# Peptides against a protein of PDB entry 5HB3: the designs that were tried, part 17

Target 1, 150 residues: chain A of PDB entry 5HB3
Amino acid sequence: RQMQDRCMSEYNQRIRNAPEGSIDPFRMACYKIIGRCDLSNRSLDGLQTDVNDWIWLQFNLARETDRSLELAGESYGLAELQASIREIGLKHFPKTAAEDTNGSFGMFFYLQILAGMFEQAIAYLYPFSYVDAVHFAIALTYYGLLRPVD

## One batch from the design tools (peptide; made by RFdiffusion4, then SolubleMPNN)

Design b1_p10_5_s3 (from b1_p10_5, 5 letters changed)
Fold by OpenDDE base, seed 2:
Structure b1_p10_5_s3 (fold): chain B 150 residues (1-150), chain A 10 residues (1-10)
Amino acid sequence: as target 1 above (150 residues)
Amino acid sequence: MDELFEKIMS
């Protein structure tokens, strides 16, 4: 708690008071990750990042906390992350095999799997790659992660 | 991958 508070304080102080161009983006990234600072902006500003960096950051920032304790702060847990992934999927990924021109369906499947959206992931993958969907479904069921509806 | 990321972050 003390470390988190310190990170938050330093983060906010630097954002507000640092001279233009003097902010070290790596230092700010450290504060954001360790202190869970600025949960409204879940990106690493000033750094070249990819989708893997982004999703890694999302999971690092996500915490299951008692909503009653987060009175003054923004809550960000697994549910919010899953909602974000769903939204991204709707906006940026193909809905059918006919729409997939660049093979990006696999990335959305991957994001859903990481977020524990197993049923949705399998359902999504099925029309794109039947064989792979079946294999993943079997594996997920074996490990008790997929709950088929009767 | 880079193009996709830019779209996601936009």
Scores: peptide ipSAE 0.057, ipTM 0.767, DockQ to the pose 0.179
Fold by OpenDDE base, seed 3:
Structure b1_p10_5_s3 (fold): chain B 150 residues (1-150), chain A 10 residues (1-10)
Amino acid sequence: as target 1 above (150 residues)
Amino acid sequence: MDELFEKIMS
């Protein structure tokens, strides 16, 4: 708790008071990751990042802890992460194979798998790649991760 | 990938 409070204090102080161009983005990233600072903005500002960096950060910030231990107004766990992925899917990824112009469906499938949204991932992949969907379904079922209907 | 990331972050 003491370390988190210090990280939050330093993070906020630098954002508000640091001279223009003097902010070290790597130091700010450390505060964000270690201190879980500014959970409303889950990005690494000032750094060149890709989708893999983004999703990695989401999982590092997510915690399954008692809500009573979270800082006031800021909670972020697996459920919130899954909700974010659903929202991103609805806004930015194709819903059908006919809408897919750039093959981006694979990335959304990947994000769903990482987030443990296995049933949704298989259901989504099925119309885009039947064979791959079946193979993943078999594997996920074998390991008890997919809940097939009897 | 860059375009997709920009869309996700927007």
Scores: peptide ipSAE 0.056, ipTM 0.766, DockQ to the pose 0.206
Fold by OpenDDE base, seed 5:
Structure b1_p10_5_s3 (fold): chain B 150 residues (1-150), chain A 10 residues (1-10)
Amino acid sequence: as target 1 above (150 residues)
Amino acid sequence: MDELFEKIMS
């Protein structure tokens, strides 16, 4: 808690008071990750990042903590992350093979798997790649991660 | 991938 408070203090101080162009984005990233600062903005500003960096950051910021210990509006856990992935899927990824112009369906499948959305991931993959969907379904079932319908 | 990432972050 003491470390988190220090990170938050330093983060806020720099955001407010640092001269223009003097902010080290890597230092700010450290404060964000370690201190879970500014959960309303879950990105690494000033850094070149990719989708893997983004999803890694989301998981690092997500915590299943007692909500009583967090300030109102600062709760971010797995459920919120999963909700974000659903929204991203609805907005930016193809729903059918006919809509897939750039082969991006695999990335959305990947994001769902990482977030533990196994049933949704298999259901999504099925119309794009039947064989792969079946193979993943078998594996996930074997490990007890997929709940088959009786 | 970069274009897709930009879409995700938008």
Scores: peptide ipSAE 0.057, ipTM 0.769, DockQ to the pose 0.180
Fold by OpenDDE base, seed 4:
Structure b1_p10_5_s3 (fold): chain B 150 residues (1-150), chain A 10 residues (1-10)
Amino acid sequence: as target 1 above (150 residues)
Amino acid sequence: MDELFEKIMS
């Protein structure tokens, strides 16, 4: 808690008082990650990031904690992350094989798997790659992560 | 976030 409070204090102080162009984005990223600062903006400002960086950050910021310990509007757990992935899917990823021009369906499948959305992931993958969907379904079932339907 | 994914998917 002490470390988190210090990170939050430093983060806020720098955002408010730092001269223009003097902010080190890597330092700010450290404060954000360690202190879980500014959960309303779950990105690393001033850094070039990709989807892997984004999802990594989401998991680092996500916590299953007692909501009573978090300030109003600062709750971010797995459920919120899963909701974000669903929204991203609706906006940016193909819904059918006919819409997929660049093979991006695999990335959305990957994001769903990471977020534990196993049934949705398999259902999504199935029309794009039947064989892969079956293989992943078998593996997920083997580890008790997928509930097969008769 | 939208900008990031649009960039990645383009």
Scores: peptide ipSAE 0.040, ipTM 0.707, DockQ to the pose 0.627

Design b1_p10_5_s4 (from b1_p10_5, 3 letters changed)
Fold by OpenDDE base, seed 5:
Structure b1_p10_5_s4 (fold): chain B 150 residues (1-150), chain A 10 residues (1-10)
Amino acid sequence: as target 1 above (150 residues)
Amino acid sequence: MDKFFEEIMK
């Protein structure tokens, strides 16, 4: 807790007071990750990152703790992460095979699997790759992770 | 978030 508080303090101080162009983005990233600073902005500004970096950061920032111990603006858990994945899916990924111009459907499937959205992931994958969807469904069912639908 | 995905999904 002491370290987290120190990170938060340093992060806020630098954001507010650092001269223009003097901010080290790597240092700020460290504060954000360790201190969970500024959860309203769950990105690493000033750094070149990919989807794997993004999802890694989301999981590192997510906590399922007693909300009474956190500031209202600092509440971020698995449910919020899953909501974010749903949102980016609607905005940035193909909804049908006909919309798939760059083969990005696999990435969205991957993100859903990582977030434990197994039923949605299988349902999404099915129209893009029937065979793969069936294989994943069998595996997920075998491990008790997929709930049968009526 | 939107800007990030717009950039990486090009």
Scores: peptide ipSAE 0.226, ipTM 0.855, DockQ to the pose 0.498
Fold by OpenDDE base, seed 1:
Structure b1_p10_5_s4 (fold): chain B 150 residues (1-150), chain A 10 residues (1-10)
Amino acid sequence: as target 1 above (150 residues)
Amino acid sequence: MDKFFEEIMK
């Protein structure tokens, strides 16, 4: 808690008071990650990142906490992350194989798997790659992560 | 939706 508070303090102080161009984005990233700072902006400003970096950050920031103990805008858990992934899927990824022009369906499947959205992930993958969907379904079922319907 | 995600997916 002390470390988190210190990170938050330093993060806020730098954002507010640092001279223009003096902010070290890597340092700010450290504060954000360790201190779980500024959950309203779940990005690493000033750094070149990809989807893997993004999703990694989301999981690092996500916590299952009592919402009653958090200020408005400070609640971010698995449910919110899953909701974000759903929204991202709707906006940025193909809905059908016919819409897939760049093979990005695999990335969305990957994001869903990471977020524990197993049934949705398999359902999504099935029309794009039957073989892969079946293999993942078997594996997920074996580990008790997928709930098959008879 | 995450603005950052939208940016990196361009």
Scores: peptide ipSAE 0.084, ipTM 0.803, DockQ to the pose 0.249
Fold by OpenDDE base, seed 2:
Structure b1_p10_5_s4 (fold): chain B 150 residues (1-150), chain A 10 residues (1-10)
Amino acid sequence: as target 1 above (150 residues)
Amino acid sequence: MDKFFEEIMK
């Protein structure tokens, strides 16, 4: 907690008081990751990142804590991450094989798997690649991660 | 939706 508070203090101080152009984005990234600073902005500003960097950051920021102890608007756990993945899926990824121009369906499948959305991931993959969907379903079932029936 | 994700997916 002491480290978190110090990170938050330094983060906020630099955001408010640092001279223009003097902010080190890597330092700010460290504060964000270690201190979980500014959970309303779950990005690494000033850094060039990709989808893997994004999802890595999301998992690093996500915590399963008592929501009653968190600051208003600063609750971010697995459920919120899963909700975000659903939203980006609706906006940025193909819904059908006919819409897929870049093969990006695989990335969305990957994000769902990482977030533990196994049933949704298999259901999504099925119309794009039947064979792959079946193989993943078998593997997930073997490890007890996929529920064939409720 | 995360604004960063929107930016990288453009």
Scores: peptide ipSAE 0.090, ipTM 0.805, DockQ to the pose 0.284
Fold by OpenDDE base, seed 4:
Structure b1_p10_5_s4 (fold): chain B 150 residues (1-150), chain A 10 residues (1-10)
Amino acid sequence: as target 1 above (150 residues)
Amino acid sequence: MDKFFEEIMK
């Protein structure tokens, strides 16, 4: 907690006072990751990252905390992460096999699995790859992770 | 993927 506060302080100070172009994006990334600074912006500004970096960051920032103890807008848990995954899925990933031109459905499936959205992941994968969906469903069911989806 | 990422991160 003390470390988080210090990170937040440093982060805010740099954002406000640093001369233009002097901000080290890696340092800022460290503050964001360690201190969970500026949860309204869940990205690593100034860094060239990929989807894996993004999702990794999301998980690092996600915490199950008492929302009553957090400032408004700073709550970010698994539910919010999952909501983000749903959103990006709707916007950026194919909804049907006919829309899939580059096989990106696999990435979205992957993201859903990581986020524990197992039933949605299987439901999504099914029209793209029946066999794979069934195999994952069996495995997830075996471990008690798959739930019925309406 | 880069375009996708950029859109997500904004």
Scores: peptide ipSAE 0.145, ipTM 0.815, DockQ to the pose 0.143

Design b1_p10_6_s1 (from b1_p10_6, 4 letters changed)
Fold by OpenDDE base, seed 4:
Structure b1_p10_6_s1 (fold): chain B 150 residues (1-150), chain A 10 residues (1-10)
Amino acid sequence: as target 1 above (150 residues)
Amino acid sequence: KELEEEIMKF
């Protein structure tokens, strides 16, 4: 609590008083991750980032606590992240093999797996790569993460 | 890269 309170106080003070662009982006990232400051913006501004950085950040910012324990009206957890990934899929990724022009299906599969959307991930991958889908399904089943199809 | 940029807007 003390560290978080310090982060919040410093964050607020710096945002209000520091000249624009004078704050180290890495320091700002620390305030966001450790201090949970300004969680409405789930990005690392001023840093070169990729999809791996993005998904890592989403997991770090997502709360594991049940909504029932949160005093805040809005909560961001795994369910919200999964919903975002689903929306990303609908907007930016091919739905069928015929729509696949650049092989981007693998990235969407990857995001779904990281977010624990195993059944959806396998179902999505299957029409693009039968062999990969089967291999991944076997592995997931072995570790108890996928239920065998009846 | 363009796709990643669009994803990171979420």
Scores: peptide ipSAE 0.302, ipTM 0.879, DockQ to the pose 0.764
Fold by OpenDDE base, seed 2:
Parts: C-alpha cells; structure tokens; sequence
Structure b1_p10_6_s1 (fold): chain B 150 residues (1-150), chain A 10 residues (1-10)
C-alpha cells in the first residue's frame, strides 16, 4: 500500500508538472505496472510497441485486485480485459468466413485464447477452420479448460 | 501493422 500510494503520488505529480518531453516513458510504465496508476489508459505512451506488448500489458494490469487495497487506485480484472477483447472482435475482425479478406481471424482467435475465452474462441474459429477448431477443442478439453456442454 | 495499431487503441 505504501509503495502504491507513493507511485500514485509521483505519477500524478509528473503528469501535471513535468516539462514537455521530459517524462521518461519507461518510468511511467513502471508506475502503471507496479503502482497500477491510471489504468484507464492501458497503453505505454512514448514507447514503440506491438500487439504482443499490448496484450502483455493488459495481462499485467488485469490482476485480481483486493478491493480493500485498491482504495487509492483503479481496478482492472480479467472480466474487463475479456470485454475489451470482445469489443476488438466486433470492431476489427471478421464475423464470418465470407467477411475474411486478409486471414486475420487467427489473430482474434489467439486473443480470445489468451484472455481465457476458450469456448468463444473455438466457436469463432470453427467456421473459418474446422480442422484447427477441432484440434484446439480436443487439447483444451484435455487440459480441463474447455467445457463443451453445460 | 495497421490492424495491430487499431487493436492497441483499446
């Protein structure tokens, strides 16, 4: 808690008072990841990042939070990440094989799998690649991650 | 790359 409070204080001070261009983006990233500062901004400003960096950050931020300890901070959990992935899917990925122009369906499948959306991921993949969907379903079931039926 | 950039806006 003390460390978190200090991070929040320093983060807020730097955001408000630091001269333009003087903010170390790595330092700010540390405040975000360790201090859980400004979780509404789930990006690493001033850094060149890719989707892998982004998803890594999302997982680090989507920690199960003790509500009692985050009184001074923001909460962001797996449910919120999953909601974001759903929105990403709706906005940027094909819904059917007929809509697939660039083969990007695999990326959305991947994001859903990472986010623990196993049933949805398999259901999504199935019309694009039957064989792959079946193979992943078998594997996920074997590891107890997929519930084929309620 | 363009798709990745759009995803990272979330």
Amino acid sequence: as target 1 above (150 residues)
Amino acid sequence: KELEEEIMKF
Scores: peptide ipSAE 0.289, ipTM 0.873, DockQ to the pose 0.924
Fold by OpenDDE base, seed 5:
Structure b1_p10_6_s1 (fold): chain B 150 residues (1-150), chain A 10 residues (1-10)
Amino acid sequence: as target 1 above (150 residues)
Amino acid sequence: KELEEEIMKF
């Protein structure tokens, strides 16, 4: 608790008071990841990142239940991440094979799998590649990760 | 690249 409070204090002070261009983005990333500071901003400003870095960060910041030493205002759950993935799908990815112009369906399938959205991922993949969908469904079932569909 | 940038805004 004391360490988290100190990190939060230093983070807020730097964001508000540091001279422009003087903030070390790696230090700020440490405050965010280790200190869980300012989780309303789930990005690493000033760093070159890709989608893999983004999803890694989301999982590191996500918590299913609050720890006794964690601040309630600095909590972010897997459910919220899954909701974000759903919204990403609705906004940026093809819904049908006919809408697929750039072959990006695989990335959305990938994000859904990482987020544990297995049933939705399989259902999404099927119209694009039924063979791959069946193969993944078999594998997920084998490992007890795929539930019966209603 | 553009798609990744848009995803990372969430």
Scores: peptide ipSAE 0.302, ipTM 0.878, DockQ to the pose 0.879
Fold by OpenDDE base, seed 3:
Structure b1_p10_6_s1 (fold): chain B 150 residues (1-150), chain A 10 residues (1-10)
Amino acid sequence: as target 1 above (150 residues)
Amino acid sequence: KELEEEIMKF
């Protein structure tokens, strides 16, 4: 689309030529979200953000669309997001209850649930909180989101 | 917050 081409051109020009601190970070965010510019960089520079802002951005950038419709050949979907969540888990979160020192397991459970990784989320939560894992498993099973165990 | 910063680098 002409609009996306214009966004890409302006984004690239600004990132290369604009003096430091002269770029409106909200305008750059619009280029990222609407124009889908530079999808390899999944951050919003110059803005105060937290994990909720980050995950919101990831879902906005993720598309279950035909790759042929993407202008830059950049594709980012749910599978790529799930892969990122998995890597985050491997690097930053406890693998077992014995490794848990700060109670951060809940955040990783939260990220997995948001990303639709239900079976993995329940399996992860179980050794940390049996009761919570059972409650979530019952609810997810009822709605057909958790597959029965063989 | 340190954990959040590391997560947002992905």
Scores: peptide ipSAE 0.296, ipTM 0.876, DockQ to the pose 0.893

Design b1_p10_6_s2 (from b1_p10_6 with S1D E9K)
Fold by OpenDDE base, seed 2:
Order: sequence, then structure tokens, then C-alpha cells
Structure b1_p10_6_s2 (fold): chain B 150 residues (1-150), chain A 10 residues (1-10)
Amino acid sequence: as target 1 above (150 residues)
Amino acid sequence: DELEEAIMKE
């Protein structure tokens, strides 16, 4: 608690008082990740990041913490992350094989799998790659992560 | 890269 309060205080002070461009982006990233500062902004500004960095950050920030314990007043959990991934899918990924021009369906499948959206991921993959969808479905079922439809 | 950037803005 004390550490979090300190992080928030320092974060807020720096955002408000530091000259533009003078803030170490790595330090700010630490405040975000460790201190959970400004959870409404789930990006690492000033750093070169890729989708893997992004998704890693989302998972780290997505904590089922008791809202009462989060000083930030905002709770971001797995459900919210899953909702975000759904929105990403709707906006940026092909819905059908016919719409797939770039072969990006695999990335959306990957994101869904990471987020534990197994049923949706398999359902999504199926029209793009039947064989892969079946293989993943078998594996996920074996590990108890996919519920077979009767 | 464009797709990744679009994703990271969400």
C-alpha cells in the first residue's frame, strides 16, 4: 500500500510538473506496471512496443483485485481484457475466410487463446483452417479448457 | 505493423 501510494504520488507529480519529453519512459512504465498508475491508459508511451509487449501489459494490468483495494478506483480484469480483444477482433480482423486478405486470422486466434477465450477462438479458426481448429480443440479438451458441446 | 499499431491503440 505504501509503495503504491508513493508510486501514484510520483507518477502524478511527474505527469503534472515534468517538462514535456523529460520523463523517462521506462520509469513511467514501472509506475504503470508496479504502481498501477493511470490504468485507463493501458499503453507504454514513449517506448517502442509490439503486440506481444501490449498483450503482456494487458495481462499484467488485468488483475481481479478487489476494487476496494485499488487506489486507482478503476478495476481492469480478465473480463475487460476479453471484451477488449473481442472489440479488436470486430474492428481489425477478418470475420470470414473470404475477408482474409492478409492472413491475419492467426493473430486474432492467438490473442483469443491467450485471453482464455477458447471456445470463441476455435469457432473463429474453424472456417479458416479446419484441421488446425480440430487439433486445437482436441488439445484444449484434453486439458479441460474446452467444453465439448453435446 | 499497421495492424499491430491498430491493436495497441485499443
Scores: peptide ipSAE 0.345, ipTM 0.892, DockQ to the pose 0.857
Fold by OpenDDE base, seed 1:
Structure b1_p10_6_s2 (fold): chain B 150 residues (1-150), chain A 10 residues (1-10)
Amino acid sequence: as target 1 above (150 residues)
Amino acid sequence: DELEEAIMKE
């Protein structure tokens, strides 16, 4: 609790009072990841990142914490991450094979799998690649992550 | 990649 309070204080002070361009972006990233500061902003400003960095950050932020120690605006869990991925899918990825112009469906499948959205991921992949969808479904079932319909 | 940038803004 004391560490979190200190991180929040330092984070807020730096954001509000530091001259533009003077903030070490790696230090700010540490406050976000370790101190769980400003979880409504799920990006790392001033850093060159790719989708792998982004999803890694989302998983680090989407952790179960003692909600009694967090402000209402600082709550971010797996459910919120899954909701975000669903929204990303609706906005940026093809819904059908006919809409697929660049083969990006695989990336959305990948994001859904990482977020534990297994049933949705398989259902999404199936019309794009039947063989891959079946292989993943078998594997997920083997590991107990996909429940077969009895 | 424009797609990656769009995703990361969410």
Scores: peptide ipSAE 0.349, ipTM 0.895, DockQ to the pose 0.914
Fold by OpenDDE base, seed 5:
Structure b1_p10_6_s2 (fold): chain B 150 residues (1-150), chain A 10 residues (1-10)
Amino acid sequence: as target 1 above (150 residues)
Amino acid sequence: DELEEAIMKE
């Protein structure tokens, strides 16, 4: 708590008082990740990031907040992240093999797997690559992550 | 990649 309060104080002071462009983006990233400052902004401004960095950040920010301890009324957990991934899928990824022009279906499958959306991921992958879908389904079932419908 | 950028903006 003391560390968080200190981070919040420093973050607020820097955001308000620092000249534009004078703040090290990595320092700001530390305040966001460690201090949980400005959680409404789920991006790292001023840093070159890829999708892996993005998803890593989302998982770090999506804490099972014991609602009692976080002053920030914003509940961002796994469920919210999963909802975001679903929306991303609807907006940016092909729904059918016929719509797949760039072969991007694999990335959406990847994001769903990372988010623990196993059933949805397999169902999505199947029309694009039934062989891969079956292999993943077998593996997920073996580890108890996929429940076969009897 | 335009797709990655679009994803990261959401």
Scores: peptide ipSAE 0.350, ipTM 0.896, DockQ to the pose 0.782
Fold by OpenDDE base, seed 3:
Structure b1_p10_6_s2 (fold): chain B 150 residues (1-150), chain A 10 residues (1-10)
Amino acid sequence: as target 1 above (150 residues)
Amino acid sequence: DELEEAIMKE
C-alpha cells in the first residue's frame, strides 16, 4: 500500500506539474503498469505504440480477480477486456463479408483469439475465409479450447 | 494506420 500510494502521488504530481516535454514517458508507463495509476486511462502517452502494444497493456492491467474478495471497486479483468473487444468490433470492423472493403477482418479475428473468445472468433472468420476458419477450428478443438456441439 | 489509432482510443 505504501509503495502504491507513493506511485500515485508521484504520477499525479508529474502529470500536473511537469513542464511539457520533461516527462519521461517510460517512467510514466512504469507507474501505470506497476503502480496501477489512473487505470481509467488505458493508454501510454508520449510513446509510439501499435495495436500489439495496446493489447499487451490491456492484459497487464487486467487482474485475475477472484470475485469473492474484491470489494465495490471497479474491477478490470478478462471479462471487461472481452467486452471492450466486442465494442471495438462493432464500431470499427466489418460485420459481414459484404461490408469488407479493406480486409481488416483478420485484425478483429486476431484480437478475439488473444482474448480467448474462440467460438466468436471462428464464427466471425467463417464467412470471410472458410478454409482458415476450419483450420483454426480443428486446431482449437484438438487443444480443448473449442467445444464441439454435440 | 487510421484503424490502429481508432482502436487505441477506445
Scores: peptide ipSAE 0.344, ipTM 0.894, DockQ to the pose 0.848

Design b1_p10_6_s3 (from b1_p10_6, 5 letters changed)
Fold by OpenDDE base, seed 2:
Structure b1_p10_6_s3 (fold): chain B 150 residues (1-150), chain A 10 residues (1-10)
Amino acid sequence: as target 1 above (150 residues)
Amino acid sequence: SKLLEEIMKF
């Protein structure tokens, strides 16, 4: 708690008071990750990041907090992460095999699997790769992770 | 919650 409060204080002080161009983006990233600072902005500003860096950050920031204990602070849990993945999918990934020019469908499938969106992931993969979708569906069902009726 | 906990173990 004390460390988180200190990280938040330092983060906010630097964002408000640092001269333009003096902010070390790596230091700010450390405060963001350790302190879970500014959960409304779940990106590492000033750093070159890819999809793997992004998804890693999302899971590091996500916490299941008891909503009853959440003070007036921003909550970010699995549900919010799943919503974010859905939004990114709609904006940046192909919806049909005909739209897929670069094979990026596999990345969106992967993101959905990581987020526990198993039914949506299988449904998404099915028109792109029937064989793979069936294999993953069998595996997920075997482990009790896929609930087709829900 | 369990899935998040499992992912965070990696």
Scores: peptide ipSAE 0.006, ipTM 0.299, DockQ to the pose 0.035
Fold by OpenDDE base, seed 5:
Structure b1_p10_6_s3 (fold): chain B 150 residues (1-150), chain A 10 residues (1-10)
Amino acid sequence: as target 1 above (150 residues)
Amino acid sequence: SKLLEEIMKF
């Protein structure tokens, strides 16, 4: 708790008072990750990041805490992450094989699998790669991760 | 989904 409070204090002080261009983005990233500072902004400003960096950050910030102990604005768990992935999918990824110009369907499938959205991932993959969808479905069923009744 | 049920039949 003391470390989190210190991180939050330093983070807020730097955002407000640091001269333009003097902010070390890596230092701010450390405060973001360790202190879980400003969970409304789940990005690393001033850093070049890819999709893997983004999803890694989301999982590091996500916590299943007792909601009674968190301020309403500081709650970010797996459910909120899954909702974000769903929204990104609708906006930025192909819905059909005919819309896929760059093979990006595989990345969205990957994000859904990481987030535990197994049924949605298989349903999404099926029209792009039938064979792969069947193989993943068999594997997920074998491990008890896929619920076919839903 | 109906699709997953069909896949699991194979």
Scores: peptide ipSAE 0.015, ipTM 0.518, DockQ to the pose 0.022
Fold by OpenDDE base, seed 4:
Structure b1_p10_6_s3 (fold): chain B 150 residues (1-150), chain A 10 residues (1-10)
Amino acid sequence: as target 1 above (150 residues)
Amino acid sequence: SKLLEEIMKF
C-alpha cells in the first residue's frame, strides 16, 4: 500500500508538473505497472509496444480486488480484460477465413487463450484451422479447462 | 501495424 501510494503520488505529480519533453516514458511505465496508476489509460505512452507488450500490461494491471477498496474507475479485473478482448475481436480481427488477409486470426486466438476464454477461442479457431482447433480442444480438455458446450 | 495501433487504443 505505501509503495502504491508513493508511485501514484509521483506519477500524478510528474504528469501535472513535468516540463514538456522531460518525462521519461520508462519511468512512467514503472509507476503505472507498480502503482497501477491511471487504469483508465492502459497503455504505455511514449513507448513503442506490440500486441505482446499490450497483453502483458493488461494482465499486470488486472487484479481481482475487493471492489469496496477500489475507487470509482479503478476496477480492472479479468472480466474487464475479457470484455476488452471481445470488443477488439469484433472490431479488428477477421470473422471468417475469407476475411483473413494477414493470418491475424492466430493472434486473436492467442489473446483469447491467455484470457481464459477457451470455449470462445476454440469456436473462433475452428473455421480457420480445424486441425489446430481439435488439437487445442484435446489439450484444454485434458487439463480440465474446456467446458464443451454444444 | 494498423491492427496494433487500433488494439493499443483500448
Scores: peptide ipSAE 0.015, ipTM 0.503, DockQ to the pose 0.840
Fold by OpenDDE base, seed 3:
Structure b1_p10_6_s3 (fold): chain B 150 residues (1-150), chain A 10 residues (1-10)
Amino acid sequence: as target 1 above (150 residues)
Amino acid sequence: SKLLEEIMKF
């Protein structure tokens, strides 16, 4: 708790008072990750990041802790991460094979699998790659991760 | 880059 409070204090002080161009983005990233600072902004400002960096950050910030123990009043767990992935999918990824111009369907499938959205991931993959969807469904069922709809 | 910028807004 004392370390988190210190990280939050330093983070907020730098965001508000640091001269333009003096902010070390790597130091700010450390405060964000270790201190879980500013959970409303789940990005690494001033750093070149990709989708893998983004999803890694989301999982590092996500906690299944009692809401009563969260200092910042902002709850961010697996459910909120899954909601974010659903929203991103609706806005930025193809819904059908006919809409897929760049092969990005595989990335959205990957994000859903990482987030444990197995039924949605298989349902999404099916119209893009039938064979792959069936193979993943078999594997997920074998491990008891997929709930077959009757 | 645009996709990432839009993803990072969320």
Scores: peptide ipSAE 0.014, ipTM 0.494, DockQ to the pose 0.712

